# Peptides against a protein of PDB entry 3OIQ, part 163

Target 1, 212 residues: chain A of PDB entry 3OIQ
Amino acid sequence: KNRIFVSSSKDFEGYPSKAIVPVQFVALLTSIHLTETKCLLGFSNFERRGDQSQEDQYLIKLKFKDRGSERLARITISLLCQYFDIELPDLDSDSGASPTVILRDIHLERLCFSSCKALYVSKHGNYTLFLEDIKPLDLVSVISTISTKSTNSSKHSSSELISECDLNNSLVDIFNNLIEMNRDEKNRFKFVKLIHYDIELKKFVQDQQKVL

## One batch from the design tools (peptide; made by RFdiffusion4, then SolubleMPNN)

Design b1_p27_6_s4 (from b1_p27_6, 7 letters changed)
Fold by OpenDDE base, seed 2:
Structure b1_p27_6_s4 (fold): chain B 212 residues (1-212), chain A 27 residues (1-27)
Amino acid sequence: as target 1 above (212 residues)
Amino acid sequence: MIEEIQKSLEELNKLEPVTFDDVENLY
């Protein structure tokens, strides 16, 4: 089956029951929920959904069942946090229990762009997304990609199942949504509150704000 | 770093194949 690019988590409302569908999306990491029994990553593109929270629009599960698979999940999360410079609470619990990690609202401090491959799995009207692959994206690379591709569709080879256009459009949509959130006085998101807010991001946001 | 993330996740997914019984209502 071909992998489907997903631009909105509302697309899943139209998906069949009792199916496995390989999907791909680009979103910001918003939450991490790691317990002894489960790991969930929250992602969002901040699409407007009326009065609903714009956080955790994509809840992606890392499945584990035993101590060996739990360790691999913890390593994956630790490495992802190291890439994004996310401070995990000190794992120095003298208690020998695997510490619970609950991080929320990550996007308020850091823009953690991620290209995710997942399995949509549905049964009895419910669905769960399972993480197959994750590519964290560097913010400088994201800004560069959006800024340069307004002019050059150079034919790069048909081997990556994502249209390079779908990725770019989703990145633009995310930034546009963040700009709208930044303009909303009721929204907690502000670019100036990001830990990594620099001259490059400031300039990029100012230039994008002129187009919206 | 990215390759290490991807490798650790690949090894996890090899150990923990997904089934229809793993479906949860998360929403």
Scores: peptide ipSAE 0.733, ipTM 0.970, DockQ to the pose 0.893
Fold by OpenDDE base, seed 5:
Structure b1_p27_6_s4 (fold): chain B 212 residues (1-212), chain A 27 residues (1-27)
Amino acid sequence: as target 1 above (212 residues)
Amino acid sequence: MIEEIQKSLEELNKLEPVTFDDVENLY
């Protein structure tokens, strides 16, 4: 099935009602909402939308209905948080109550770049995105990919129909949006407040700021 | 680690196929 690359969550305004469309996007993880009844991941590319919140532009659902599927959702979230060094409350608490996880504004402390595959499902003028696959991206790898405009289209046999151009353009757009947020005194986002703010990220941001 | 994330999510999606009745207004 052809998967559509999505550069903006506004693209969904033009999508058909009563459809199932496989989509893919790249964004920063902004929120995690895991309860006994639902699992939602928030993502954003921080595209300017006037006075609307730039957070949670993509709300992605993990579906579960029973204890077995809930356990798999919790394992998926735990492993994702381990990859990004996000501290979760102990999910194994002997209290028999499934712990609620509510994390917001993750991008203020950590840049959690993620390539997501999802199903767009629409009915009665509403839509929901369901997570099919997630690939967390290492920040060093993201910086290297943007810096080395990689003319090496090595045909590595992952049949993922993402143009390397679409991925690179989305990563550049995210960084440009973060640079604009960092320059805005009213915006809470600051690169120097990131837990992983190092010399490499500092240099990269300084070099990108000269091109904007 | 990445493969384990992908595997757990693949197993979840096999158990919980998506339908039109799963659509919610989240926005």
Scores: peptide ipSAE 0.732, ipTM 0.970, DockQ to the pose 0.919
Fold by OpenDDE base, seed 1:
Order: C-alpha cells, then sequence, then structure tokens
Structure b1_p27_6_s4 (fold): chain B 212 residues (1-212), chain A 27 residues (1-27)
C-alpha cells in the first residue's frame, strides 16, 4: 500500500470514515503523555489555525494492553528521549507502579524534529493515529538539508517512499512558522531560550529571517 | 540509538495490532 505524505493535520478532515490509511509526516515533538494505560506523543508543524493552539496538531498513540507491551512502549519513549537529551523521571522504579510521564511544550526548550510513519484509523467520524515508525532528525542535519537544497536538486536516494522534496518543504515550513512565532511578542517560543541554541542555529535563523 | 528505537517500536506493533475498536476521540 502506498504511504501518503501529510503536510498538514487538516488533511485528515477530508479522509474516509472506517479506513486504515498509512501516512507519513515530519513535525516537532511537542508533548509526551505516558501513563499505565496509554502512551500519546504530540507533534506539531506550528501551522497557523486561527486562534487554536498550535501544539499537538498530531496526537500519535502507542498502543499497549499488558506489561510486556507497556515495557516496549516505555523503552521506545526512553530511547527517543535519550536521543533528544530529554530528561525523564526514572522509569525503572522497582516500586511496581509504572511512573507517569507528562511533558508539555517540549519545543520551547528543544527542537525535536521527527519523521513519523503512522496508521490513520477512522471509525464513527473519529480518527486515531498509531505510530508505526519514528526517525528522530538531528538539528544540524535539518539545517544542512534546508541550506543545501537551495542550491542542488540532484541526489536520487531511491529507498524511502517520501519525496525528498516533501520532507524538505515541510522542514522549511516548520522553520518559517517558528520564525513567525519568534517574532510574535505574545508567543512563548523564542530561539534564544532553546537549550541547544548555538552559533550555527543563530546564523541559520538570521539568514532565514532576511528572506521572510 | 535510532535503530534501537525503531526495533522496540516494531516489536511493540507486532504484539499490539491496530483495529477499528482502538479508535479514540483524541481531538
Amino acid sequence: as target 1 above (212 residues)
Amino acid sequence: MIEEIQKSLEELNKLEPVTFDDVENLY
């Protein structure tokens, strides 16, 4: 089955009822909600939607029902947080109670770019996205990819079902949205407040701000 | 690290196949 690249979470408003559709998107990790009964990851591209919150535009579920599957979900989240240098409470507490993790507004401290594969599943006018695969993206690699594609359209890597163009366009759109948020005095997002704000990110943002 | 994330998630998805009864109103 062909996987559909999704540039906006509004695309799901036009999707069929009672369907299972493989989808893919790129977005920033915004929230983690891990409890004894569920795991939800929030993602956003920060597309402007009027007065609605720009956070958690993609709510992605990791399904588990027993202690074995819960352990795998917890391992997946722990490894993802380790990749992004996100501090989690100790998840290995021998206390028999699985610790609850609720992180919000992750994008205010860290830009956690992620390429996600998910199943769109719909029933009775509702839908849920289920995580099939996640590839966390390094910020230096993201900046380099955006900066180099302004100059050279010639590498066919024939191995991912995504147009390399769709991924890059979405990465550019995310950065443009973050630049607009950074310019808004009412928005809490500021590049200078990121823990990983360095000379490279500063230069990239300054160069992009001249074009917008 | 990325491969370990992907492997743990693949193992999870093999244990927990998605059905239409797993649909929730999250929005």
Scores: peptide ipSAE 0.733, ipTM 0.970, DockQ to the pose 0.920
Fold by OpenDDE base, seed 3:
Structure b1_p27_6_s4 (fold): chain B 212 residues (1-212), chain A 27 residues (1-27)
Amino acid sequence: as target 1 above (212 residues)
Amino acid sequence: MIEEIQKSLEELNKLEPVTFDDVENLY
């Protein structure tokens, strides 16, 4: 089955029941929920959903059932957090209890852009997304990608591969949504509160704000 | 780093194949 690019988590409302569909999306990491029994990653593109929370629009499960698979899940989460400079409690503590990690609202401190491949699995009107692959994206690389392509509508034709255009459009949409959140006085998100808020990000946001 | 993330996740997915019985209501 070809992998489907997903621009909105609302797309899943139209997906078939009792199906396995490989999907891909780009979003910000918003939460991590790691317990002894499950691992969930929350992601969002901050698409406006009426009165619904804009956080955790994509809940992605890492499946494990035993200590060996749990260890691999923990390693995956640890490495992901190391990439994003997210402080975790010591996951390797020799206390025979696997520590619980609950992080929320990650996007309020860090923009953790991630390209995710997942399996959409549905049964009985419910669905779960299972993480197949994750590529964390560097913010400087994201900014550069958006900035260079806003000037070059190069129609590169050809191939049923998830278009580099879909990725870029989703990155632009995320930034536009964050700009709207930043303008809203009631929204907790503010670019100036990001730990990594620098002159480059400031300039990029200011330039994007003039186009919106 | 990225390759290590991807490798650990690939190893996890080999051990824990997804089934229809793994579906839960998360929303």
Scores: peptide ipSAE 0.733, ipTM 0.970, DockQ to the pose 0.916

Design b1_p27_7_s1 (from b1_p27_7, 15 letters changed)
Fold by OpenDDE base, seed 4:
Structure b1_p27_7_s1 (fold): chain B 212 residues (1-212), chain A 27 residues (1-27)
Amino acid sequence: as target 1 above (212 residues)
Amino acid sequence: MEEEKREKEFEKKLEEFEKNEKAVESK
């Protein structure tokens, strides 16, 4: 079965009430919820949804049913947090208590771009997204990719089942949404409050703001 | 007030997710 690229988490409202659909999306990591019984990742494209919270538009479950899946979930969280320089409480505390990690609003401090592969699993109209794979994306690489596409309309690279166009369009849409949030005085998101806010990101945002 | 509202919205989304998960896993 071909994997479906998802540009909006609203697309799931039109999905079959009883299906298993392999999906892929790109989004910002917004939350981590690791407890004794569950592991969830929240992602968002910050698409405007009326009065609904723009955070956690994609709630993705890591399998957490047995010791093997629990260990894999914990390792996945540790590796993601290490990649994005997210401080976790010491998961290695000698207290045999399963560490609880609840992080929210990650996007206020760090732009954690992630390419996610998931299974949409529905029954009776309800669905769950199960993580299959996650690739963290480097912000410099994301900025470079968006910036170069505006100049090179001429390379048909016909390799990989996701059109390089869909990925890049979603990355542009995320930045556009972040620019709108940054312009809103009521929105807590500000680029200048990002821990990794540098001259490159500043210039990129300024250049994108002139096109919007 | 806004932080408490966001926390309640997150808790609600989590509860909805858990209800949906139970409905899906009850195969």
Scores: peptide ipSAE 0.054, ipTM 0.675, DockQ to the pose 0.856
Fold by OpenDDE base, seed 5:
Structure b1_p27_7_s1 (fold): chain B 212 residues (1-212), chain A 27 residues (1-27)
Amino acid sequence: as target 1 above (212 residues)
Amino acid sequence: MEEEKREKEFEKKLEEFEKNEKAVESK
């Protein structure tokens, strides 16, 4: 089955009421919920949805039903957090107690761009997104990609036809939404409050703000 | 107040997600 690129979490409202659809999207990591019984990741493109929270527009479930899937979920969370320099409690605690991790508002401190592969699974109009794969994206690489509008088709035969255009458009849309949030005095998001706010990000934001 | 509101909004989204999950997993 071909993987579908998803630009908006609203696209799922038009999806079949009974289907299994492989999907891919790019979004910012907003939350991590690891408990004894479940593992969820929240992502957002920060699309305007009226007065609704712009956080956790994509709720993605990691399989968490047996020791093997639980271990894989914990390893996935650990590797993701190591990549983004997110401090986690030790998930390998000898205490036999499964550590609970609840992180929210991750985007207020760190822009954790992630390319997610998931399975959309629906029944009777209800759906769940199951994580298949996650690729963290480096912010410098994201900024470079948007700035260069890379028309260079490097023929890297990654067998999954993500249109480089779809990825770039989604990254631009996320930054545009973040710029709007940064301009809103009522919004908690501010670029200057990011831990990794540097001269490069500052310049990029200033240049994007002139186009909006 | 604002933090408590955000927590309630998240709990509501999580409850909706869990409801949807149960509906998908129901045989």
Scores: peptide ipSAE 0.068, ipTM 0.680, DockQ to the pose 0.855
Fold by OpenDDE base, seed 3:
Structure b1_p27_7_s1 (fold): chain B 212 residues (1-212), chain A 27 residues (1-27)
Amino acid sequence: as target 1 above (212 residues)
Amino acid sequence: MEEEKREKEFEKKLEEFEKNEKAVESK
């Protein structure tokens, strides 16, 4: 079965009430919820959804049912946090309790672009997204990819693989949504508050703001 | 006020997710 690229989490409203569909999307990591019994990752492209919060538009489940799946979930969280320089609260090993990590609003401090592969699993009209694979994306690489696409209109490579065009369009849409949030005085998101806000990101945002 | 609203929205999304998970995992 071909993997479907998803540009909006609203696409799932049109999905079958009983299916297993392999999907892929690109989004920003917004939350981590690791408890004794569950592991969830929140992602968003910050698509406007009326009065609903723009965070956690994609809630992704990691399997957390046995020691093997728990270990894989914990390793996945650790590797993501290491890649994005996210400080995990000291997992105080002293209480024999499983370490709990609850991080929210990650996008307010760091732009954690991630390409996610998931299984859409529905039953009786309800669905859950299960993580299959995650690839963190480097921000410099994201900026470079968006900047170069503006100049290279010329290779239709008709590969039935998730179009490099779909990825790049979603990355542009995310940045456009972030620019709109940055312009909104009521929105907490501001580019200048990002820990990694540098001259390159500043210039890129200023150049994208001229196209909007 | 805004943080309390966002916390309630997060808890609502989490509750919805948990309801969906239970419906799917009841195989």
Scores: peptide ipSAE 0.032, ipTM 0.659, DockQ to the pose 0.829
Fold by OpenDDE base, seed 2:
Structure b1_p27_7_s1 (fold): chain B 212 residues (1-212), chain A 27 residues (1-27)
Amino acid sequence: as target 1 above (212 residues)
Amino acid sequence: MEEEKREKEFEKKLEEFEKNEKAVESK
């Protein structure tokens, strides 16, 4: 079954009111919501949507119905936070309460690029995206990928891989949207406020700003 | 008839998904 690459979360507005569609996208992690009953990840490409918040444009649900799925969700959150150097509140509360994690606006401090595979499931016009797979992307690798116009179409003949062109276009679009947000005085996002803002990212942003 | 057919195809795909989720969780 062909997995559909999604460049915009608006694409789902045109999707069937009753469907199951395997999808994939690339976006920034914006929120983590882990409670006793739910695990949700928010992602965004920061497309302009009028006066609506630009975070959580892709709300992805992790399965959280039994002890096995809860464990998998918690491990997934822990591994993502370790990879992106996201501080989780100390889970060491000796109180046998399941740890609650609510993080918002992650993109204001860290650019957490992620390649997601999800299942679009709709019923009666409402939909849910279920996480199938997540690959965190290293920011240096993202910058390198955009900077190198890699015409290396390695003919990986598997119908399951994201097109290198689709990935690169989405990464460029995200950076362009972030540059526009950085230029807007009303927008909270600023590259200089990122914890990992270095000389490489600074140079890359300056070079991309000349093309916009 | 076409709506009921689409409904059964959706339910079948949902069951296949739930079976695949269980099969991925069981490995």
Scores: peptide ipSAE 0.024, ipTM 0.578, DockQ to the pose 0.026

Design b1_p27_7_s2 (from b1_p27_7, 17 letters changed)
Fold by OpenDDE base, seed 3:
Structure b1_p27_7_s2 (fold): chain B 212 residues (1-212), chain A 27 residues (1-27)
Amino acid sequence: as target 1 above (212 residues)
Amino acid sequence: SMEKERRERFEKMLEEQEKNEKAVEEK
C-alpha cells in the first residue's frame, strides 16, 4: 500500500470525507495527553495559521480500547520520553491509580523531532489520525542531514516512495519556522531557552539565520 | 509540478482503494 508523505496538516482539508489513507509526516512533539480513557500525541511544523495556536497541528491518537492497546500506548509514551529526556511521573505508582500524563508546550524546552506513520480515517466529514509507527529523530542527526543536503545527492535506491528530499524539505521548513518564532519578541519560543541548547545548535541556527 | 504529481498519485491511490473495497464486499 502506497503511503503518502504529508508536508502540511492543511493537506487533510482536501482529503475524502470517508477514507482510510496511510500517511507519513515529520514534526516536533508539542504535547502528550494520557488519561484513563485516551492517549493523544500533539505534533506541529509551526506553519503560520493566522490567529490559531501553532501547537498540535497533528493530533495523533493511540489506540486505547483494551488492556493490550493501553499497555502499548503507555510503553510508547515511556520510550519516547526516555529518548527525549522528558521527565514523566512514575507510571509504576503502586497506588493502583492509572497514571495521568498531561504535557504541553514540549517544544519550548526540547526539540523532539519525530517521523510518524499514521492512518488517516475519516467518516461523516470528521477525521482521526491513528498512530501506526513513530521514529524519534536525534537533533544532531537532523542538523547534519540539513547541513549536508548541499553536497551529497547520493542516489539511494528508488524503492522508498518517500524521497529523502521530502523529509529534508520538511525539516528545513520546521527550522525556518522556529527561526521566525525566535525572532518574534512576542513568541515564547527561544532557542537559548532549550535545555539541550549547545554550541552546535547555536552555530547551526546562526548559519541558517544568514540564509533567511 | 510536485504538488500536481502528488495530487495525481493521491487520486490513483483512492481509485485503487475503492476497487479493493468493492472486491472485498463482493466476496
Scores: peptide ipSAE 0.023, ipTM 0.551, DockQ to the pose 0.028
Fold by OpenDDE base, seed 4:
Structure b1_p27_7_s2 (fold): chain B 212 residues (1-212), chain A 27 residues (1-27)
Amino acid sequence: as target 1 above (212 residues)
Amino acid sequence: SMEKERRERFEKMLEEQEKNEKAVEEK
């Protein structure tokens, strides 16, 4: 079955009430919820949804049913947090107590771009997204990819072009949404409050703001 | 325009951030 690229988490409202659909999306990591009984990752594109929270638009479950899947979930969280420089308590502490991790609003401090592969699983109209794969994206690579989009429209295969265009469009949409949030005085998101805010990100945001 | 005011506010926040960074490096 071909994997479907998802540009909006609203697309799932049109999905079958009983299906298993492999999907892919790109979004910012917004939350981590690791307890004794479940592991959830929240992601968002920060699409405007009226008065609904812009956080956790993609709520992704990690399999958490046995000691093996729990261990895999903990390793996945540790590796993601190491990549994004997110401070976590030791998840492997010998104390036998499974550490609880509840992080929210991660995007207020760090832009954690992630390419996710998931299974959409629906039954009786309710759905769950199960993580299949996650690739963290480097912010410098994201900025460079968006900035170079204007010059290289020549000579890749139509199928690779579509997936790359979809990815790049979603990355642009996320940045545009962040720029709108930064401009809103009521919004807590500000680029200058990001821990990794540098001259490159500053320049990129200034250049994008001139186009919007 | 509302957009001009938004840009001016953003530039002001950047200038304030750069000023704060320099004030930390000079200590």
Scores: peptide ipSAE 0.000, ipTM 0.265, DockQ to the pose 0.015; fails the geometry check
Fold by OpenDDE base, seed 2:
Structure b1_p27_7_s2 (fold): chain B 212 residues (1-212), chain A 27 residues (1-27)
Amino acid sequence: as target 1 above (212 residues)
Amino acid sequence: SMEKERRERFEKMLEEQEKNEKAVEEK
């Protein structure tokens, strides 16, 4: 069965109450929840959903059932945090307690673009997304990809069944949503508050704002 | 039923995705 590209977390409202579907989406990392019993990643495209929080539109579960899966989850979190320059709270080396990490609103400080492969699993109308794979995306690469949309359908290798167009459209939609949030005085998100806000991002945002 | 409507919407989304995939392979 082909992997379905998901442009909106609302698509899951149309999915069967009993299904197993491989999916892929692109979103910003918004939260990390690592405890002794579970590991969750929150992602969002920041689609408007009324007055509700726009964080955690995609709640992704890592397998956390045995020492092997727990180790893999912790390594995954560590590698993501290293890639995005997310400071993890100092693990007090003297407390033999399993590290607990609870981070929220990550997008207020860092734009952590991620391409996620997940397994949609539904039962009785409820669903869970299980992480299968995650590819962090570099912000400079995201900006360059959106800016170069006009010329080269380079036939990149036939093994990724997901259209480069779907990825690029989702990245544009995310930036458009962030621009709208930045314009809203009530929204906490502001590009100028990002730790990595540089001249390149500033110029890109200014150029995109002229098209909206 | 709500379940029938959800299934029909999902099947339509799959057909649209398969059409888009074929349209990319034919170019």
Scores: peptide ipSAE 0.069, ipTM 0.650, DockQ to the pose 0.022
Fold by OpenDDE base, seed 1:
Structure b1_p27_7_s2 (fold): chain B 212 residues (1-212), chain A 27 residues (1-27)
Amino acid sequence: as target 1 above (212 residues)
Amino acid sequence: SMEKERRERFEKMLEEQEKNEKAVEEK
């Protein structure tokens, strides 16, 4: 089955009222919501949507129906947070209460670029995105990929219908949106407030700001 | 151009899904 690359969460408004579609997107992790009954991940490309919140444009559900799926969801969150250096409360606390994790506005402290594979499932016009796979992306690797785009038209005929061009274009669009948010005095997002703000990110942002 | 190609890929996938759903309901 061919997987669709999604560049905008608005694309889902045009999707069928009854369908099951494998999709892929790249976005920043914005929220984590783990409770006793559900696990949700919020992602955003920070596309301008007027006065609407730019957070959680992609709300992704992890399966949470049985002990096996709950364990997989907790492991997924733990590994994701470990990769991005996100502090979680100890999920292993011997207190038989399932730990509740509610993190919001993750993008204000850390740029957590993620390539997500999900299953779009719609019924009666409502849809749910179910996580199938997640690949965290290293920020240095993202910056290098965007910076080197000018030279490698490597025609790698990868049998994956998802062009490396689509991924790379979405990464550029996200950075452009973040630059616009950083310029807006009303926006809480500022690059200088990121915990991992370094000289490399500073130089990259300054160079991108000259092209925009 | 790229947005048009994405829409065409989507429409083509919809047609394949509708064909697959009909083929499951006819069994």
Scores: peptide ipSAE 0.034, ipTM 0.562, DockQ to the pose 0.030

